# Peptides against a protein of PDB entry 4AID: the designs that were tried, part 182

Target 1, 242 residues: chain A of PDB entry 4AID
Amino acid sequence: FDIKRKTIEWGGKTLVLETGRIARQADGAVLATMGETVVLATAVFAKSQKPGQDFFPLTVNYQEKTFAAGKIPGGFFKREGRPSEKETLVSRLIDRPIRPLFVKGFKNEVQVVVTVLQHDLENDPDILGMVAASAALCLSGAPFMGPIGAARVGWVDGAYVLNPTLDEMKESKMDLVVAGTADAVMMVESEIQELSEEIVLGGVNFAHQQMQAVIDAIIDLAEHAAKEPFAFEPEDTDAIKA

## One batch from the design tools (peptide; made by RFdiffusion4, then SolubleMPNN)

Design b2_p26_5_s1 (from b2_p26_5, 9 letters changed)
Fold by OpenDDE base, seed 2:
Structure b2_p26_5_s1 (fold): chain B 242 residues (1-242), chain A 26 residues (1-26)
Amino acid sequence: as target 1 above (242 residues)
Amino acid sequence: SLLRPPEELIKKWEEEVKRKVRELAK
C-alpha cells in the first residue's frame, strides 16, 4: 500500500489527512481524522461529457452511516434511503465553496461522497468533511482550482474559538462556518446570538487565517500523492456568443 | 430551531462579508 499522510496541529487538535489505504477505485480518496472523528471523502469524475449536457453535473453527498449512527448526536435510526436534514445541509455546505472552483466549461459528471466513519461526540464531522472533500478533489486530477480550507469559529467568554467542541458550542454565542481558498473567502454560514457585526467580521477573518494551515497541508499532500491532471481544454464558449 | 435565513439572504450576506473582509485586509 502506498499510503501518504499529512499531520498537522490545528486549533489544539491533531488533523490527519491520509490517502492510499482505502477507496483506491476513486479518482481521489482521503481519510481524514480529527480527534476520534473520522471521515472518508471520495471524488470521482467522468472522463467524458454526456451528450447534450448543458450544466456542470456536480453531486455532493454527505452521509452519516448507520454503523456510526449509534455514536452520532441526533443520529436516530435513519429510515433507509432519505438523507437527514443534517446530511442535506452539510452536503450543501461542502458543495457551495467547491462548485465555483471547477474550470469553466467542464461539464463532466463529478461525484463527491463524504462518509462519516466515526464520531467522537466532540468534533463535528462537517468541517472535517469539507477539508476531506477538498483534499480528495485536489488528489483526483479533476480540473478543480482548490484547495479550499474550512473552519468553524465560536465566540466563548469574549474570545474566538477555532472548531469548538459540541460542548463548547453550547456556550458559544456564534456558530460561524467559513470556507475559502488561500486568497479568498468562498462561503460563510452563520448562526449568531446578539453579537456585533465587528465581532462577526473578525470571526470570518480569524477563520480564513486559521484555515491556511489546512490549505497548506492539502497542497503538501497533493504534491506527494495527486494524480496527473486530467487533460481538459474548455471549449471557447465566448466564441459562440459572438 | 434556528431559523436559517433564506438562501438568498445568506448569499447577500456572504457577498457583503466577503467585501468587508477584503476591505479590512487592505
Scores: peptide ipSAE 0.015, ipTM 0.360, DockQ to the pose 0.053; fails the geometry check
Fold by OpenDDE base, seed 3:
Structure b2_p26_5_s1 (fold): chain B 242 residues (1-242), chain A 26 residues (1-26)
Amino acid sequence: as target 1 above (242 residues)
Amino acid sequence: SLLRPPEELIKKWEEEVKRKVRELAK
């Protein structure tokens, strides 16, 4: 196996991004680990556009495997049926920041699948899933103008906390999820309790600063493991500068 | 005890990814 791995310390936790061991048939595949939470992200894209395709057919699916569900808080043994509310929400959280970063005019089908393989009950797999999806797309050769980073920020005892544990989040006055490129914030989702706008804006800035290490880690992994870029000529030259 | 995904779960996932790749190639 030609396994490539990047390891960084991030918010006092070890983040590992790995490719080449599993899902090698995907265009991009990343096994991401933070603490003992493990996710697999896969990116697959069609090599041609379907006749009459008028919109960009991106599908993002986040799924929590039932095997981990015995430990996942609120993880009912759902039958192999409809996505949970959480799975639907996290799928949207991953979709929102990545969708605008595809080259305009690209209308080939793209599927991103993030699967929670293990949950440590401390590190939420949603942030890890966002990071893994970004990395998988950067490895795939798809015309994706990433990477994105992502971070959760809490407010505990009058300070910002990067990627708070589930226990720290019980004491947090803020649940702030930020995603962005090296240069720009692409998405903010926030739940706040009696905090000033200044603290919230400071949290967005803190998140964006802290995710740079993750962005750099994805770039380093891609330099060593990315596929050749897919040969695509955009119909419209309005390349959104990342 | 951290349940490392059993090799069986990894294999099942690899099969699912292979299926999706085939579906996108059609």
Scores: peptide ipSAE 0.017, ipTM 0.394, DockQ to the pose 0.016; fails the geometry check
Fold by OpenDDE base, seed 1:
Structure b2_p26_5_s1 (fold): chain B 242 residues (1-242), chain A 26 residues (1-26)
Amino acid sequence: as target 1 above (242 residues)
Amino acid sequence: SLLRPPEELIKKWEEEVKRKVRELAK
């Protein structure tokens, strides 16, 4: 197997992005590790548009399989059939920043699947899942204008904390999730307890600065392992709505 | 104790991805 790996230190934790070992049949596949939390992201896209397709058919599915669910706080025996509230929420967190980065007029079906393989009870798989999905798309050859990075920011003892642990988050006055490109913030989700707008805006800026190392790591991985870009030319009619 | 997925669950997942790839290639 031709395994490519990028490792960085990020927020005092080791982030590993690996491709080539698992899910090689996907267009892109990344095994991502932060601490001892592990996710697998896969990207698959259709090589043609369905007749009459009038919207971009992107599906993002975040999954916490039963083997992880037994140790995830609040993860009771998930009846195998319905996404949990967490799975639904995280699927949307991943979808929101990536959807606008596809080339306009691309209406081929795209499926992104993020599966939690291991949970360390310290590092939440959501941020890791966002990073892994970004990396998998960048490797796939899909017309995706990423990468995106992502970060969680806490406010603990009057300071910003990058990717606080689940225990640190209990003491945090802020749960701020940010995703963006090198140049722009694409998504912000926040839960805030009595903090000024200045602190929140500072948190967004902090997140965007801290995610650059992740963006650079994805680029480096893609330079060594990306597939050839899919030959896509948007029809002239869709280019006019820019 | 790290919850490592059993290899069997990884295989089932890989089969699901392989199915999706085939469905998208039609």
Scores: peptide ipSAE 0.020, ipTM 0.491, DockQ to the pose 0.016
Fold by OpenDDE base, seed 4:
Structure b2_p26_5_s1 (fold): chain B 242 residues (1-242), chain A 26 residues (1-26)
Amino acid sequence: as target 1 above (242 residues)
Amino acid sequence: SLLRPPEELIKKWEEEVKRKVRELAK
């Protein structure tokens, strides 16, 4: 098997991005590890547009499998069939920053699935899932103008903390999730306890700075492991209505 | 109270942050 792996130190933790071992039937597939939390992201896209397709049909599904869910605090045995509130929220967190990065006029079906395989009870798989989904899309050959990086920022003892543990988050006055490209912040989600706008903005800047290493790691992985870009030329008609 | 700002405030804030980040990168 042609397994390619990128490893970086990120926020005092080891981040591993791996491709080529699992889910080879997908257009892109990445096994991502941070600490002992492990996620699998897969990206699949249709090679043709459906007749009469008028919108971009992107579906993002984040799933915490039952074998991981038994360790997830508050993970009631998910009755088979409906996503939990957390799964729905994280699916949206992944969707929001990636959706606008597809080439305008691309209306082929795209399915991104992020599956939590292991949870260490310290590292939340949401950030890792965002990173893995970005990497899987970059490997797929889909007309995706990524990569996206992501980071969580806490505010603990008067300082920014990159990807705080679940225990550190109990003491944090900020839960700030940021996603972006190398050049731009794409998405911010925040829960804040009585912090100044200055501190929050500083947190976004801190997140964007810290995610550059992840973006670079995805680029490096893609340079070695990406499929050939899908031959897609947007019809000129969608460009003129700017 | 965990004030989740309304989605509209989040969008406005995201735009302001995007502007500030672009200004700082320059």
Scores: peptide ipSAE 0.014, ipTM 0.408, DockQ to the pose 0.050

Design b2_p26_5_s2 (from b2_p26_5, 9 letters changed)
Fold by OpenDDE base, seed 3:
Structure b2_p26_5_s2 (fold): chain B 242 residues (1-242), chain A 26 residues (1-26)
Amino acid sequence: as target 1 above (242 residues)
Amino acid sequence: SLLRPSKELIEKWEKEVKEKVKELAK
């Protein structure tokens, strides 16, 4: 197997992005590991538009498989078939920053599937899933203006914490999820307990600085493993060749 | 070759994020 792997230290944890071993039938596939949490992201896109397609048909599905769910906090053994509330929320969290990065006029069906394979009870698979989905799309050849990075920021004992553990989050006054490109933050979602605008803005900037290493890692992986770009002409000038 | 957002699109997002941060600190 022609396996390509990128490894970085990120927030005191080892992040590994791997492609070429699993899900080779997908347009892009990335196995991502942070600590001992493991996710598989796959990206598949149709090579033609359906007749009469009026909207961009992007589907993002985040799934916690039952074999992993037994170790996931709040993971109910839900019967196969209906997404949990958590799975629905995380699917939306991944969808939000990637949807605007597709070239305008592209209306081919796109499916992104993120599957949690292992959970270490410390590292939340949502951030890892965002990173993996971004990487899979960059490898796929789809007309995607990525990569995005993502980070969670906590506020613990008067300091910013990158990707706090589940235990550290219990002491955090902030749950700030940030996603962006190398050049700009695109998405901010947060639950905040009585913090100033200055602290929140500082958290956004901290996240954007810290995600640069992840963005660079995805770019490096794509340079070595990406498929040829799908030939598509955008309807606007929002997309520039890098 | 990877694609990147235009400068104009980046400026739009930066403005939206700044407004969102103000809303969150309320």
Scores: peptide ipSAE 0.530, ipTM 0.928, DockQ to the pose 0.834
Fold by OpenDDE base, seed 4:
Structure b2_p26_5_s2 (fold): chain B 242 residues (1-242), chain A 26 residues (1-26)
Amino acid sequence: as target 1 above (242 residues)
Amino acid sequence: SLLRPSKELIEKWEKEVKEKVKELAK
């Protein structure tokens, strides 16, 4: 197996991005670990467009497997066959920042699947899933203008906290999830308790700064493990409608 | 109380941060 791994210290935790061991049949596949939370992201894309395809058919599916779900809060309510509310929300959370980064005119089917394999009850799989999905897309050869990074920001004892634990989040006045590229914020999702706009804006900036290390880690992994870029030429007609 | 900002407010913040990040990178 040609296994490539990138390890960084991020917010006082070890982040590991690994490819080459699992899901080798995918266009891109990344096993991501933070603490003892583990996710597998896979990216697969069609090599041709369907006749008459008029929209970009991107599907993002975040799922928590039953073996992990037994430890996940609310996992007991997972009826077989329907996404939980959390799975639906996190799927959208991952979709939102990546969708705009595909090359305009690309209308081949793309499927991103993020599977939670392990949950440590400290590190939420959503952030890790966003990072893993970004990395998997960057490895796939799809015309994706990533990577994106992601971060959760808390406000605890009058300070920003990067990726607070579930216990730290109980004392946090902010649950702020940010995703972006090196140069741009692409998505913000937040729950706030009695904080000024200035503090929240500062939190978005803090998140964007802190995710640069993750973006750099994905780039480094891609330089060593990415597939050749898919040969895609946008039809001139889709460029003119910009 | 938990305040969830409106989509419009989030878009404003995203824009402001993007502008600030660009200014700091210069």
Scores: peptide ipSAE 0.006, ipTM 0.350, DockQ to the pose 0.066
Fold by OpenDDE base, seed 1:
Structure b2_p26_5_s2 (fold): chain B 242 residues (1-242), chain A 26 residues (1-26)
Amino acid sequence: as target 1 above (242 residues)
Amino acid sequence: SLLRPSKELIEKWEKEVKEKVKELAK
């Protein structure tokens, strides 16, 4: 197997991005590991637009399969066939920052699937899933103007904590998820307990700074493993609606 | 203990992905 791997230390944890082992039939596929949590992200896209397609048909599906249900918090109550609340939320968290980064006028179907393969019960697979999805898209050849990075920021004992563990999050006064490019914040989602706006804004800045290492890691992986860019020229009519 | 997918589950999923890729390529 032609396996390519990038490894970095990130927030005191080892982040591994790997391609070439699983789902090689996808346009992009990344196995991402943080601690002992493992996710597989795949990106697939249509090579043509459907007749009469009026909107960009992006679908993002985050899945914590039933094999993990016995250990994932709330997993025991997952009804077969319906996304859990968490799966729905994380799918949206991944969708929000990536959707605006596709080339305007691109209306080919795109499907991103993130599957939790392993959970260590300390590293939440949501942030890892965001990173993996970004990497898979960058490898796919789709007209995606990423990468994005992502980070969770906690506030524990009067300090910012990058990607707090599930146990640290119990003591955190902030659950701040940020996604962005090298240059811009694309998405912020936050749950806050009695913190000043200054601390929250500082948390966004901290997240954006800390995700740069991830962005760089995705770029490095893509330089070695990305497919040729899909030849796409937007129709002139889509340029006029800018 | 870590939860890991079985080989069978991975193979099933890879098949589903392959079918979806084939659908999207049409």
Scores: peptide ipSAE 0.021, ipTM 0.428, DockQ to the pose 0.016
Fold by OpenDDE base, seed 5:
Structure b2_p26_5_s2 (fold): chain B 242 residues (1-242), chain A 26 residues (1-26)
Amino acid sequence: as target 1 above (242 residues)
Amino acid sequence: SLLRPSKELIEKWEKEVKEKVKELAK
């Protein structure tokens, strides 16, 4: 197998992005590992537009499979067939920053699937899933203006914490999820207690700075493993060739 | 080559994020 792997230290944890071993039938596929949490992201896109297609048909599915559910807090009783509330929320969390990054006029079906394969009870698969989905899309050849990075920021003992563990989050006054490109933050979601705008803005900036290493890692992986770009002419100038 | 967003699109997102941060801090 022509396996390509990028490994970085990120927030005191090892992040691994791997392609070429699993799901080779997808347009893009990335196995992402942080600690002992493991996710598989796949990206598949149609090579033609359906007649009469009037919207961009992007589907993002985050899934915590039953084999992993036994290690996921609260995951013991996942009903087959219906997404849990968590799966629905995380699917939207991944969808929100990637949807605007597709070139205008592209209306081919795109399916992104993020599957949790393993959970270490420390590293939440949501952030890892965002990173993996970004990487898979960058490898796919789809007209995607990525990569995005993502980060969770906590506020513990008067300091920002990158991707706090589940235990650290119990002491955190902030659960801030940020996603963005190299140049800009695109998405902010947060549950906060009584924190100032200054602290929240500082957290967004901290996240954006910390995700640069991830963005760079995805770019490096794509330089060696990305498929040829799908031939598509955008309807506007929103997309610039790098 | 990878695609990247235009400057105008970036500026739009930055504005939206600043507004969102203000909402979160209320």
Scores: peptide ipSAE 0.499, ipTM 0.921, DockQ to the pose 0.843

Design b2_p26_5_s3 (from b2_p26_5, 10 letters changed)
Fold by OpenDDE base, seed 1:
Structure b2_p26_5_s3 (fold): chain B 242 residues (1-242), chain A 26 residues (1-26)
Amino acid sequence: as target 1 above (242 residues)
Amino acid sequence: MLLKPSEELIKKWEEEVKKKVKELAK
């Protein structure tokens, strides 16, 4: 197998991005690991537009399969066939930052699937899923203006914490999820317990700084493993060559 | 070859994020 791997230290944890082992039939596929949490992201896009397609048909599905359910909090109660509340929320969390990064006028069907393969009960697979989806899209050849990075920021004992563990999050006054490109923050979601605008803004800036290493890792992986870009002419100048 | 957003698009997103942060802190 032609396996390509990038490994970085990120927030005191090892992040691994791997391609070439699994889901080789996808346009892009990345196995991402942080600690002992493992996700598979796949990106598939149609090579033509459907007749009469009026909107960009992007589907993002985050799923925690039953084989991982024994290690996922609340996983035993997942009804087969319907996404859990978490799966629905995380699917939207991944969708939001990637959707605006597709080149305008591209209306071919795109499907991103993030599957949790393993959960360590420390590292939430949502952030890892965002990173993996970004990487898979960058490898796919789709007209995507990525990569994005992502980070969760906590506020624990008067300090920012990058990607707090599930246990650290119990003591956190902030659950701040940030996504962005190298140059810009483009998504902020947060649950906040009575924090100042200064602390929240500082958290956004901290997240954006910390995600640069992830963005660089995806770029490095893409330089070695990306497919040829899909030939597409944009309708505008929003996309430029990186 | 990777693509990146234009400066104009970046500026738009930054303004939206600043607005969002202000809303979250209320």
Scores: peptide ipSAE 0.503, ipTM 0.920, DockQ to the pose 0.839
Fold by OpenDDE base, seed 2:
Structure b2_p26_5_s3 (fold): chain B 242 residues (1-242), chain A 26 residues (1-26)
Amino acid sequence: as target 1 above (242 residues)
Amino acid sequence: MLLKPSEELIKKWEEEVKKKVKELAK
């Protein structure tokens, strides 16, 4: 196997992005690890547009496998064949920042699948799934204006915490999820408990700063492992060469 | 070779995020 790996320290944890070992049939595939939480992201895109296709057919599917269910909060109650509420919400969370980054006019079918393979009960696979999906798309050759980074920010004892553990989140006054490119924040979702606009804005800025290392790691991985870009001419000037 | 968003698109997203942050803090 031609395995490419990028390892960084991120928020006091080791983030590993790996390609070439698993799901080699996909256009892009990334195994991402943080702590003992492991996700596989795959990106597949059609090489032609379907006749009569009038919208961009992107599907994002976040799933937690049954073999991992015993190690995933709420996993024991998962029914086969229907996404849980969490899986539905996380699928949307991953979809939201990536959908706008496809070049205008690209209407080939794109499928992103994020599979939780392992959960350590400390590191939530949602953020890791966002990162892995971004990396898989950057490796795929799809006309994608990525990478995105993502981060969760907590507010614990009057300080920002990058990617708080599930236990630290119980003490957090903020659950702030941020996604963006190197240059811009694109998505903010938050549950907050009586925090000022200043603290929330500071959290967004903190997240964007902290995700730069992840973005750089994805770029470095793509330089070594990305497929040739799919030949496509965008309908607008939104996309420029990086 | 990767792609990136144009400066115009970036500015649009930044404005949307600023609005969202104001909504969250209320």
Scores: peptide ipSAE 0.527, ipTM 0.922, DockQ to the pose 0.840
Fold by OpenDDE base, seed 4:
Structure b2_p26_5_s3 (fold): chain B 242 residues (1-242), chain A 26 residues (1-26)
Amino acid sequence: as target 1 above (242 residues)
Amino acid sequence: MLLKPSEELIKKWEEEVKKKVKELAK
């Protein structure tokens, strides 16, 4: 196996991005670990467009396997087949920042699947899933203007906290999820309790600064493990060579 | 070789994010 691994310290936790061991049949596949939370992201894309395809057919599916889900708070025994509310929300959370990063005119089917394999009850798989999906797409060769990074920001005792634990979040006045490229924030979602615009904006900036290490880690992994870029000509100038 | 967004696209996203932040702080 040609296993490539990148390890960084991120918010006082070890983040590991690994490729080459699992899901080798995918165009891109990344096993991501933060603490003891583990996710597998796979990216698969069709090598041709379907006749008459008029929209970009991207599907993002976040799923928590029963062996992980049984430990996840609020994870009722998922009867096989229907996504939970959390899975639906996190699938959308991952979809939102990646969808705009595909080159214009690319209408081949793309499927991103993020599977939670393990949950440590401290590190939420959603952020890790966003990172893993970004990495898998960068490895795939799909015409994708990534990577994205992601971060959760809390506000605890008058300070920003990167990727707060579930226990730290109980004391947090902010649950801010940010995603973006190296140069741009693209997505902000938040639940906020009585915080100023200045604090929220500061949280967005803090998240964007803190995700740079993750973006750099994905770039480094891609330099060593990415497939050859799929030959595609964009319809516009939105995409430039990095 | 990776791709990245153009400066024009970046500026658009930055404006949208600034708008979203103002909406969240209200």
Scores: peptide ipSAE 0.529, ipTM 0.924, DockQ to the pose 0.847
Fold by OpenDDE base, seed 3:
Structure b2_p26_5_s3 (fold): chain B 242 residues (1-242), chain A 26 residues (1-26)
Amino acid sequence: as target 1 above (242 residues)
Amino acid sequence: MLLKPSEELIKKWEEEVKKKVKELAK
């Protein structure tokens, strides 16, 4: 197997991005590991637009396999078939920053599936899922203006913490999720307990600085493993060559 | 070969993020 792997240290944890071993039938597929949490992201896109397609048909599905879910805090053994509330929320969290990065006029069906394979009970698979989905799209050849990076920021004992553990988050006064490109922050979602605008803005800037290493890792992986870009002409000038 | 957002699109997103941060701190 022609396996390509990128490994970085990120927030005191080892992040591994791997392609070429699993899901080879997808346009892009990335196995991502942080600590002992493992996710598989796959990206598939149609090579033609359906007649009469009026909107961009992007579907993002985040799934926690029942075998992993039995160890996940608050993971109810939900019967196969309906997404949990968590799965629905995380699917939206992944969708939000990637949807605006598709080239305008592209209305081919795109499916992104993120599957949690293993959970270490310390590293949340949502951030890892965002990173993996970004990487899978960059490998796919789809007209995508990525990569995005993502980070969670906590505020513990008067300091920013990158990707706090589930236990550190219990002591955190902030749950700030940030996503962006190398050049710009695109998405900010947060639950905040009585923090100043200055602290929140500092957290956004901290996240954007810390995600650069992840963005660089995805670019390096794509340079070695990406498919040829799908031939598509944009309707506007929003997309430029990197 | 990867694509990237234009400078105009980046500026738009930065303005939206600044508004969002102000909303979160209230």
Scores: peptide ipSAE 0.520, ipTM 0.919, DockQ to the pose 0.837

